Peptides against a protein of PDB entry 3B8E. Designs and how they scored, part 61

Target 1, 230 residues: chain A of PDB entry 3B8E
Amino acid sequence: PFLIFIIANIPLPLGTVTILCIDLGTDMVPAISLAYEQAESDIMKRQPRNPKTDKLVNEQLISMAYGQIGMIQALGGFFTYFVILAENGFLPIHLLGLRVNWDDRWINDVEDSYGQQWTYEQRKIVEFTCHTPFFVTIVVVQWADLVICKTRRNSVFQQGMKNKILIFGLFEETALAAFLSYCPGMGVALRMYPLKPTWWFCAFPYSLLIFVYDEVRKLIIRRRPGGWVE

## One batch from the design tools (peptide; made by RFdiffusion4, then SolubleMPNN)

Design b2_p13_7_s2 (from b2_p13_7, 13 letters changed)
Fold by OpenDDE base, seed 5:
Structure b2_p13_7_s2 (fold): chain B 230 residues (1-230), chain A 13 residues (1-13)
Amino acid sequence: as target 1 above (230 residues)
Amino acid sequence: EALKKLLLARELR
């Protein structure tokens, strides 16, 4: 999010405080829950890792985590961001380079795509109104990310949802996201303004895409062991 | 107070 903010000079899509709520709040319990996942049924058919040659974090893992899944998550967040701003009169093309005037407190006549003028206060309210739905979008795509992390090779349908701690983690992160979004005072404390319930659904296509993409990847690995996808 | 006024203005839309 910050790289696009700097390169495209768009209004800030996700606040620093909101990012901390993801990293330290919603993601911790789900990540810990993976330690309690059952071993895959085929684990004894795999050769042990060679600690001298095989890195725990290899290029394939980095490519999957940051290059593929992480990019789909970011696209989901930005989709929600652009939809909200478009509904408020700011089309995506108009946002390019707008940051300089957007963040200037002395400019109270910034025009949207339809010629409506926006005061500094009005602009900051719509910006912070984007932060909470972006955050919620990340939580919704993290549901899929957590579920796909249950297995490396087997389908989630083969593994099942037997890990009660993981199910608790999904509930906890969702409840925490709702608390941070709707609790009175969060707008002042965290700059997280309440969102319409409809914004929770904006991420669902991306969450489904992550899940389907990983299941297809795992299917390819099972059919063609030793391929470039593994 | 400004936030309350803006929230009220949104409810009146």
Scores: peptide ipSAE 0.015, ipTM 0.492, DockQ to the pose 0.023; fails the geometry check
Fold by OpenDDE base, seed 1:
Parts: C-alpha cells; sequence; structure tokens
Structure b2_p13_7_s2 (fold): chain B 230 residues (1-230), chain A 13 residues (1-13)
C-alpha cells in the first residue's frame, strides 16, 4: 500500500494507525493460535528439515506469502479504496499525482472527476473513511490467510476446523475490527471513520480467491510431489 | 458536522 502511495502519488490508502491495529491488534491472536493447530496426518512420513541446507523461510514461502497471497490482499485493499473514492467522485485515473494537492491544507478547492471542489477537511474525512474499510478488507482476507496456514500440503477439509483457539482468534479479530470501526470517538482517536456494513462484503471475493488459490496449490502439491509449487 | 454532510452526500449519490 505505501509503495503505491509513493509511486502513484495517490491519497494515503492505509494510515499508520490502521497498520498498527493490524500488526498489533487483529493479527496477533490468530498467529498465536496456529501454535495450537493439530499436526497434519502425514507429518511423521516427512523427512526432518536439514538445518544446514533447508531454510525456514525459503524462496517458495516468500513467493507465496509476498508474491501471491500478499499481492491478492493488496489488490483487495486497493479495490475497496478505489471503489470508495470513485463513489465520492474521485476516479482512479484522477487520483494519480493528486497527493501533493490532496495533502496541502491551504488548497481548499481540489476538484474531483466531476468538477466538485473539496476542502482540505472534506478530503481528509474521505481519506480516513478509506482507511477503515481498507483495514476491514485486510481482516477479511486474513480470515482466509489464517485458515490456509493451518496446513502445509493437506486440504483444510482434510484437517478440519478443530482448533478452538484459531476459531476464537477469527472471532476476536472480527470483533476488534468491528469495535475499531464503529465505536464512537474512533474517528478522532484513531482516524478510523465508520464504514457502511456492506463494505465488509467487498473483501469476500478476495478472501475466497485466496482460499481457492491455496487449496488448488495444495491439490497440485498432493498430486505432484516435488514440483516447483511445493 | 462535516462527517455528517459527507455521509449524507454519500447517501444521496
Amino acid sequence: as target 1 above (230 residues)
Amino acid sequence: EALKKLLLARELR
């Protein structure tokens, strides 16, 4: 998100506070819950990792986490961001290079794609209105990310949802996201303005895409062990 | 008030 903010000079899609709420709030309990996951049925049939040759974080894991899943998550967030700004009169093409004027508090006549003028205060309200649904989008795609992380190669349907701590983590992160989004005063305290409940569903296609993508990946690994996808 | 105006403007669109 921040790279696109710099390169495209668009209004800030995700605030620092919202990033901290993700990293320190919503993702911690879910991540810890994975330590309580049951072993995969075939774990004892796998050779132990060689600590001299096998990296814990290998190219395949980096490719999957950052290049594939992380990219889908970013696309989901930016999709939500662009839709919200478009609904407020700012088409995606018009946002390119707009950051300089957008962030200038002395410019109170920034025009949208339809010639409507926006004050600095109005622009910042729209910006912060984008931060919350971007945050919620990340939480929703993290549901899928957490579920796919339950297993390395077996399907989630084979593993099941027996980890009660993981289920609790999913509810906790969702409840926290709802609290941060709708609690009175969060706009002032955290610059997180409330979102329409319908915006929660904007991330669902991307969450489903992550889940399906990983299940297909795991299916390929199971059918073709030792392939480039493993 | 600005937030209310913006939310109202969104509902009218």
Scores: peptide ipSAE 0.018, ipTM 0.569, DockQ to the pose 0.023
Fold by OpenDDE base, seed 2:
Structure b2_p13_7_s2 (fold): chain B 230 residues (1-230), chain A 13 residues (1-13)
Amino acid sequence: as target 1 above (230 residues)
Amino acid sequence: EALKKLLLARELR
């Protein structure tokens, strides 16, 4: 999000505090829960990794995590961001290069896509209105991300949802996201304004996309072992 | 909207 903010010079899509809430809040318990996942049924049939030649984090894993899944997650967040701004009169194309004027407190006549003028205060309200829904969108896509991380090769349907710690993690991150979004004072403390419940659904297509994408990937790996997709 | 304005006013101080 921050890279696109710099490159495209758009209004800040996700606040620094909300990023910290993701990295240090919602993601911790889910990530730890993966350590308690059951071994895949075929794990003992695989040769051990050669620690001298095989990196634990290889190019394929980086490509999958950051280049593929991470991009889908980011797209989900940006989708929510663009929808909110469009509902407030700022179409995506109009946001390009707008940051400089957007962040200038002395400019009180920034025009939207329809010629309406926005004061600095009004602009900051709509900006901060994006932060919480973007955050929630990330949490919702993380549900799918966590579930797909249960296995490397087997389908989630083959592995099942037997990891109680992972299930607890899903509830915990969701409860924390709801707490941060709706608890009184969070707007003042964290610049996280309450979001309409409908914003939770904006991420669902992307969560489904992540899940389907990974299941297809795993299916390919099972049919063609030793391929470049592994 | 009124709540957002109030919250923002506090943040901008």
Scores: peptide ipSAE 0.019, ipTM 0.594, DockQ to the pose 0.025
Fold by OpenDDE base, seed 3:
Structure b2_p13_7_s2 (fold): chain B 230 residues (1-230), chain A 13 residues (1-13)
Amino acid sequence: as target 1 above (230 residues)
Amino acid sequence: EALKKLLLARELR
């Protein structure tokens, strides 16, 4: 989010406080839950990792986590961001380069895509209105991300949802996201304004896309062992 | 982390 904020000079898509809530709040329990996942059925057919030559975090893992899944997650968040701003009169093309004027407290006549003028206060309200839905979008796509991380090769349907700690993590992160989004005072404390319940559904296509993409990838790995996808 | 700290410091101001 911040890289695009800087490069495209758009209004801030996701606040720092919301990022901390993701990193320290919603992601911790799910990440810990993966340590309790059952071994895949084929684990004993794999050679042990050589600690001297094999990195725990390899280029393939980085490519998958940041290059593929992370990009889909970011696209989901930005989609939600652009939809909210478009509903408030700011089309995506108009947002490019707008940051300088958007963040200027002395400019109270910033025009939207339809010629409506926005005061600094009005602009900050709509900016902070984007932060909560972006945050919730990340949580929703993380459901899929957590589920796909259960296995390297086997389908989730083969592995099953037997990890009770992982299931608890999914509920915990969702409950925390709802708490942060709707608890009175969170708008003032965290600059996370309440979102319409409909915004939770904006991320569902991206969550499904992540899930389908990974299941297809795993299917390819199972059918063609030792391929470039592994 | 440094960028996060800088941005946090700006939001608290």
Scores: peptide ipSAE 0.014, ipTM 0.416, DockQ to the pose 0.023

Design b2_p13_7_s3 (from b2_p13_7, 11 letters changed)
Fold by OpenDDE base, seed 5:
Structure b2_p13_7_s3 (fold): chain B 230 residues (1-230), chain A 13 residues (1-13)
Amino acid sequence: as target 1 above (230 residues)
Amino acid sequence: SFLELLELARKLR
């Protein structure tokens, strides 16, 4: 997210405080919950990995898969960001290079894509209005990420949702997201303005995409053991 | 780190 902010010179899509809330607030409990996940039922039916060849390749493939999931998460957040700005009159093409003028307190006549002028205060309200939905989008996508991390090979439908600590983690993450989004004073303290409930649904296609992607990947691994997808 | 990049961006503001 930050690299795109620098390269494209767009208004800040996600604030530093919101990033800290993700890293320290929403991700910790879910990560701990994975330590309590039950082993896959077929683990004893798998051939032992060759420690000289298979371990290194598998670590690289796992790293690539998590990297791809991270990119899909970022795309989901940016999609939400661009939709909100477009609804407020700023089309994606118009945002390119706009950061310098956007962040200048002395420029009160920044034009949107329709020729409407925006004061500094109005622009910052719109920016902070984007931060909360971006954050919530990441949380909603993290639901899918957490669920797919339960297994390496088996489908989630085969493994089931028996880990009560993981379920608690999902609720805690969601409750924290709702608290940060709707608690009075969060706009001043965290620059997170309240969002309409409809924005929670903006991330659902991306969560579904991650889930389907991982289930297809796992299906391929089950059908072709020792393939490059493993 | 990503945090260091964010701090750098904040300093450029």
Scores: peptide ipSAE 0.007, ipTM 0.394, DockQ to the pose 0.020
Fold by OpenDDE base, seed 3:
Structure b2_p13_7_s3 (fold): chain B 230 residues (1-230), chain A 13 residues (1-13)
Amino acid sequence: as target 1 above (230 residues)
Amino acid sequence: SFLELLELARKLR
């Protein structure tokens, strides 16, 4: 999000403090919970890892985590961001290069896509209105990401949801997201204005997309062992 | 790490 803010010169989609809350708050407990996941039923049928040649984290895992799943996650967040700004009169194409004027306190007549003028204060209100939904979108997408990480080969339906610590992690990150979104004072402290409950659903298609994508990937692996998808 | 990406982004600013 911050890289796109710099490269595209768009208004800041997600605050720095909210990013820290994602990394330290919403990601840590779920990640730890994966250490308690039950072994897949076929794990003993796999060849032992060669410590000299096989890395615990290989290029394939990095490609999956940061390339494919990460791109879908980012797309979900930015979709929410662009929808909110579009509802407030700023179409995506108009946001390109707008940052300089957007962040200038002395410019109080920045025009939106429809010719409406926005004061600096009004612009900052709409910017901070985007931070909370973007954050919540990331959390909702992380639900799917965490669930798909339970297994490498088996379907989630085969593995089940027996890891109580993982379930706790899902509730914890959701509770934290709700706290940051709705607790009084968060708008001032974190620049996260309260979220309309309907915006929680904006991320659901992306969570579903990640889930379906990974289930299809795992299905292909099961049907074609040793393929390029594995 | 997303934090590392943020730090990198800050350095590129």
Scores: peptide ipSAE 0.009, ipTM 0.376, DockQ to the pose 0.023
Fold by OpenDDE base, seed 2:
Structure b2_p13_7_s3 (fold): chain B 230 residues (1-230), chain A 13 residues (1-13)
Amino acid sequence: as target 1 above (230 residues)
Amino acid sequence: SFLELLELARKLR
């Protein structure tokens, strides 16, 4: 999100505190929980890989897959961000280059896409209104990410959800998201304003996209063992 | 890292 912020000079989509909550709060327990995931049912049936050739290929494929998932995750956050700003009169195209004027406290006549002038205070309210939904979007997308990371080859439907620690991680990050979104004082303390419940659903298409993407990937791997997708 | 990006973003403000 920060790369786009810098390149496009748009208003800040995700606050510093929110990023810290992602890195230290929502990611830690889920990541640890994945270490306790049950082995795939077919892992012992696989032939030994060539450690020199297959490792490099596998690392590249994993990096590519996680890179793609990360991009989809970021797109989900930006989608939520753009929707919120558009609902408040700022269309995506209008946000390009707006950061300089947006962050200037002495400019109180920044115009939206419809010619409405916004004071500095009003702009900051809208900006901080984006922080919480962006965070929640990341959490919702992470649900799918965590679920797909349970297995390397098997479908989630084949492997099942047996890892209680992973389930706990999902609840923990969700509870944290709810706490940060709805606890009184979070807007003042963390610049995370309360979230309308409807914004939780903005991430669902992207969560589904990640899920479908990985299931298709795994299906290809199962049908073509030793292929370039493994 | 995100922290580095934050610092960069701060400098650009």
Scores: peptide ipSAE 0.007, ipTM 0.360, DockQ to the pose 0.020
Fold by OpenDDE base, seed 1:
Structure b2_p13_7_s3 (fold): chain B 230 residues (1-230), chain A 13 residues (1-13)
Amino acid sequence: as target 1 above (230 residues)
Amino acid sequence: SFLELLELARKLR
């Protein structure tokens, strides 16, 4: 998100505080929950890992986790960001290069795509209104990420949702997202203004995309062991 | 609407 902010010179889509809330608040408990996941049904049928040939984290896992899934997460966040700004009169094309004027507190007549003038305060409210749904989008996408990380090879439908700690983690991150989104004072304290409940659903297509993508990947792995997708 | 968001933001200040 920050790279696109710099390259495209768009208004900041996600604040530093929200990033910290993601990294420390929403990611830790779910990640710990994976340590308590039940073993895959076929785990004891696998040969012991060869420490010389088998990497714990291989290039494919890195590519998937930080490349493909990370890109889908970013796209989900930016989609929500652009939709909110478009609903407020700022079309994506108009946002390009707008940051300099957007962040200038002395310019109170920044025009949107429809010629409406926006004061600095109004612009910052819209910006901070984008931070919350971006954060929520990440949380909703993380639901899929956490669920798909339950297994490496087996489908979620085969493994099931037996880990109560994982379920608790999903609840905790969702509750935290709701708290940060709707608790009074969060706009002042964290620059996270409340969002319409409908914005929670904006991330669902991306969450579903990640889920489907991973299930297809795992299906390919099961059908073609040792393939390039593994 | 933007106005509703502004009102919400004001109530949180």
Scores: peptide ipSAE 0.006, ipTM 0.346, DockQ to the pose 0.030

Design b2_p13_7_s4 (from b2_p13_7, 13 letters changed)
Fold by OpenDDE base, seed 2:
Structure b2_p13_7_s4 (fold): chain B 230 residues (1-230), chain A 13 residues (1-13)
Amino acid sequence: as target 1 above (230 residues)
Amino acid sequence: DALLQLLLARLLS
């Protein structure tokens, strides 16, 4: 998100504080919970990794995590961001290069896509209105991400949801996200304004996409072991 | 250094 903010010179889609809340808040318990996941049924049939040649984090894993799943997560967040800004009169094409004028407190006549002028205060309200929904979108897509991380090869339906710590993590991250979104004072403290409950659903298609994508990937791996998809 | 790079990469994503 921050790279796009710099490269495209758009208004800040996700604040640094919100990023920290994801990395240090919502993701901690879920990530730890994966350490308690049950082994896949076929794990004992696999050869042990060669510690000299087989990296714990290989290029395929990086590609999967950042190049595929991470991009889908980012797309979900940006979708929410662009929808909110469009509802407030700023179409996506109009946001390109707008950052400089957007962040200038002395410019109080920034025009939206419809020719309406926006004061600095009004612009910052809409910017901060984007932060919370973007954050919540990330949490919602992380539900799917966490679930798909339970296994490398087996379907989630084969593995099941037996990890109670992971289930607890899903509830914890959701509760924390709700707390950060709706607790009084969060707008001042974290620049996270409350969001309408309907915005939680904006991420659901992306969560489903992540889940389906990974299940299809795993299905391919099971049918064609030793492929580049593994 | 690797951890810092990962953190920075995550923050900049």
Scores: peptide ipSAE 0.012, ipTM 0.493, DockQ to the pose 0.026
Fold by OpenDDE base, seed 1:
Structure b2_p13_7_s4 (fold): chain B 230 residues (1-230), chain A 13 residues (1-13)
Amino acid sequence: as target 1 above (230 residues)
Amino acid sequence: DALLQLLLARLLS
């Protein structure tokens, strides 16, 4: 998000505080929950990793985590961001280069795509109105991310959802997201303004996409072991 | 450092 913010000079799509809430708030319990996941049925048929030659984090894992899943997550967030701004009169093309004027408190006549003038305060309200749905979008796509991380090779349908700690993690991150989104004072404290409940559903296609993508990936791995998809 | 790197990576994504 920050790279696009800098390169495209768009209004800030996701605040630093919201990022901290993701990394330290919503991701912690889910990540810990994976330590309690049951072993895959075929784990004992695999040779142990060679600690001298086999990296725990390899290029394939980085590609999967950052290059694939992370990009889908980012796209989901940006989609939500652009939709919200478009609903408020700022079409995506109009946002390009707008950051400088957007962030200038002395400019109170920034025009939207329809010629409506926006004061600095109004613009910041819209910006912070984007931060919360972006955050929630990330949480929703993290549901899929957490679920796909249950297994490396087997389908989630084969593994099942028996990890109660993981289920608790999903509820915890969702409850925390709801708390941060709707608790009074969060707009002042965290610049997280409340969002319409309908915005929670904006991320669902991306969450489903992540899930389907990984299940297809795992299916390919099962059918073609040792492929580039692994 | 690892947390900061993770945060930076998330920020840069």
Scores: peptide ipSAE 0.014, ipTM 0.557, DockQ to the pose 0.029; fails the geometry check
Fold by OpenDDE base, seed 5:
Structure b2_p13_7_s4 (fold): chain B 230 residues (1-230), chain A 13 residues (1-13)
Amino acid sequence: as target 1 above (230 residues)
Amino acid sequence: DALLQLLLARLLS
């Protein structure tokens, strides 16, 4: 999000505080829950890793984490961001290069795509209104991320949802996200203004996409062992 | 250092 903020000079899509809330708040319990996951049924049929040649963090892992899944997450967040700004009169094309004027407190006549003028205070309300749905979007796609991380090769349907700590983690991160989004004073403390409940559903297509993408990937690995997808 | 780099990478993403 911050890279696009700099390169495209758009209004800040996700605040630093919201990023910290993800990394230190919503992602902690889910990440710990993976330590309690059952081994895959075929683990003893796999050859052990060679510690001298096989890196723990390899190009395939980086590709999955950052090049594939991370890009889908970012796309989901930005989709939510652009929809909210468009509903408030700022079309995506109009946002390009707008950051300089957007962040200037002395400019109170920034025009939207329809010629409406916005004060600095009004613009910041809209910006902070975008931060919360972007955050919630990340939490919703993290549901899929956590579920797909249960296995490397087997389908989630083969593994099942027996890890009670993981299920608890999903509820905990969702409850924490709701607390951060709707608790009074969060607008002042965290610059997270409350969102309409409908915005929770905006990320669902992307969460489903992540899940389907990973299940297809795992299916290919099972059918064609030793491929580039492994 | 690796943890800090990951945190920074996420902050800059």
Scores: peptide ipSAE 0.017, ipTM 0.530, DockQ to the pose 0.027; fails the geometry check
Fold by OpenDDE base, seed 4:
Formats: structure tokens, C-alpha cells, sequence
Structure b2_p13_7_s4 (fold): chain B 230 residues (1-230), chain A 13 residues (1-13)
């Protein structure tokens, strides 16, 4: 999000505080829960990793994490961001290059796509109104991300949802996200303004996309062992 | 160091 903020000069889509809430709040318990996941049914049929040649973090893992899943997550967040700004009169094309004027507190007549003028305070309210739904979008896509991380090769339907700690993690991160989004004072403390409950559903297509994408990937791996997808 | 790199990567993303 921050790279696009710089490159496209758009209003800040996700604040530093919200990023910290993801990394230190909502993502920790789910990540820890993966350590308690049951071994895949075929784990004993796989050759052990060669510690001399096989890196723990390889190019395939980086490609999957950042190049594929991370990109889908980012797209989900930006989709939510653009929808909210569009509903407030700022079409995506109008946001390009707007950052400089948007962040200038002395400019109180920034026009939206419809010619409405926005004060600095009004713009910051809209910006901070975007941060919470972007954050929630990330949490929702993290549900799918966490679930797909349960296995490397087996389908989630084959593995099942037997990890109680992971299930707890999903509820915990969701509850924490709701707390951070709706608790009184969060707008002042974290610059996270409350969102309409309907915004939680904005990320669902992307969460589903992540899930389907990974299940298809795993299906291909199972049908074609040793392929480039593995 | 790995944690910091992950945090930085997330901040930049």
C-alpha cells in the first residue's frame, strides 16, 4: 500500500498504525497457530528436505507469498479503498497525483470528481474512513490466507479444520478487528473511524479468490507432481 | 532481523 501511495501519489490507503495493528495484532495468533497444525496425510511419503541444498525460504515460497497471495490481498484492499473514495466523490482517476494537495492543510478547496470542494479536515476524515475498511479487508483475506497455509499439497477439504488453535486464531483476529473498528475512541487513538458493517463483505470475493486459487494450485500439484507450480 | 524484514516488507507493501 505504501509503495502505491508513493508511486501513484494517491491519498494514503493504509496508515502506519493500521499496518502495526495487522502485524502485531491480528496476524500474530493466527501465525502461531500454524505451528500446531497436523501433519499432512502424505508427509511421510515425501523425501526429507536436504538442509544443504533446500532453503527454508525459497524462490517458490517468496513468489507464492508476495507475488501471488500478497498481490491478491493488495488488490482486495485497494478495491475497498477505491470504492469508498468513489462513494465520497473521488473517482480512481482523480486520485492520481492528488496526494500533495490532499495532505496540504492549507488547501481547503480540493475538488472531487464532481466539483465539490473538500476542506483538509473533511479529506482526513475520508482518508481515515478508508483505513479501517482497508484493515478489515486485510483481515478478511487473511482468513483465506491462513486456511490455505494449513497445507502445502493436500486440499483443505482433505486436511479438515481440526486445529482448534487455528480456529481460535480466526475468531480472535476477527474479534480484535471488530474491537479496533468499533470501540469508542479508536478514531482518536488509532485514526480508525467506524465502518458500516456492509464493508466487511467487500473483501469476500477476494478471500474466495485466494481460497479457490490455492485449491486449484494444490490440485495441479497433486495431479502433476514435480511440476513448476510445486 | 527476519522479523524486522517482515515488518519492513509489510510497511512497504
Amino acid sequence: as target 1 above (230 residues)
Amino acid sequence: DALLQLLLARLLS
Scores: peptide ipSAE 0.012, ipTM 0.537, DockQ to the pose 0.029; fails the geometry check

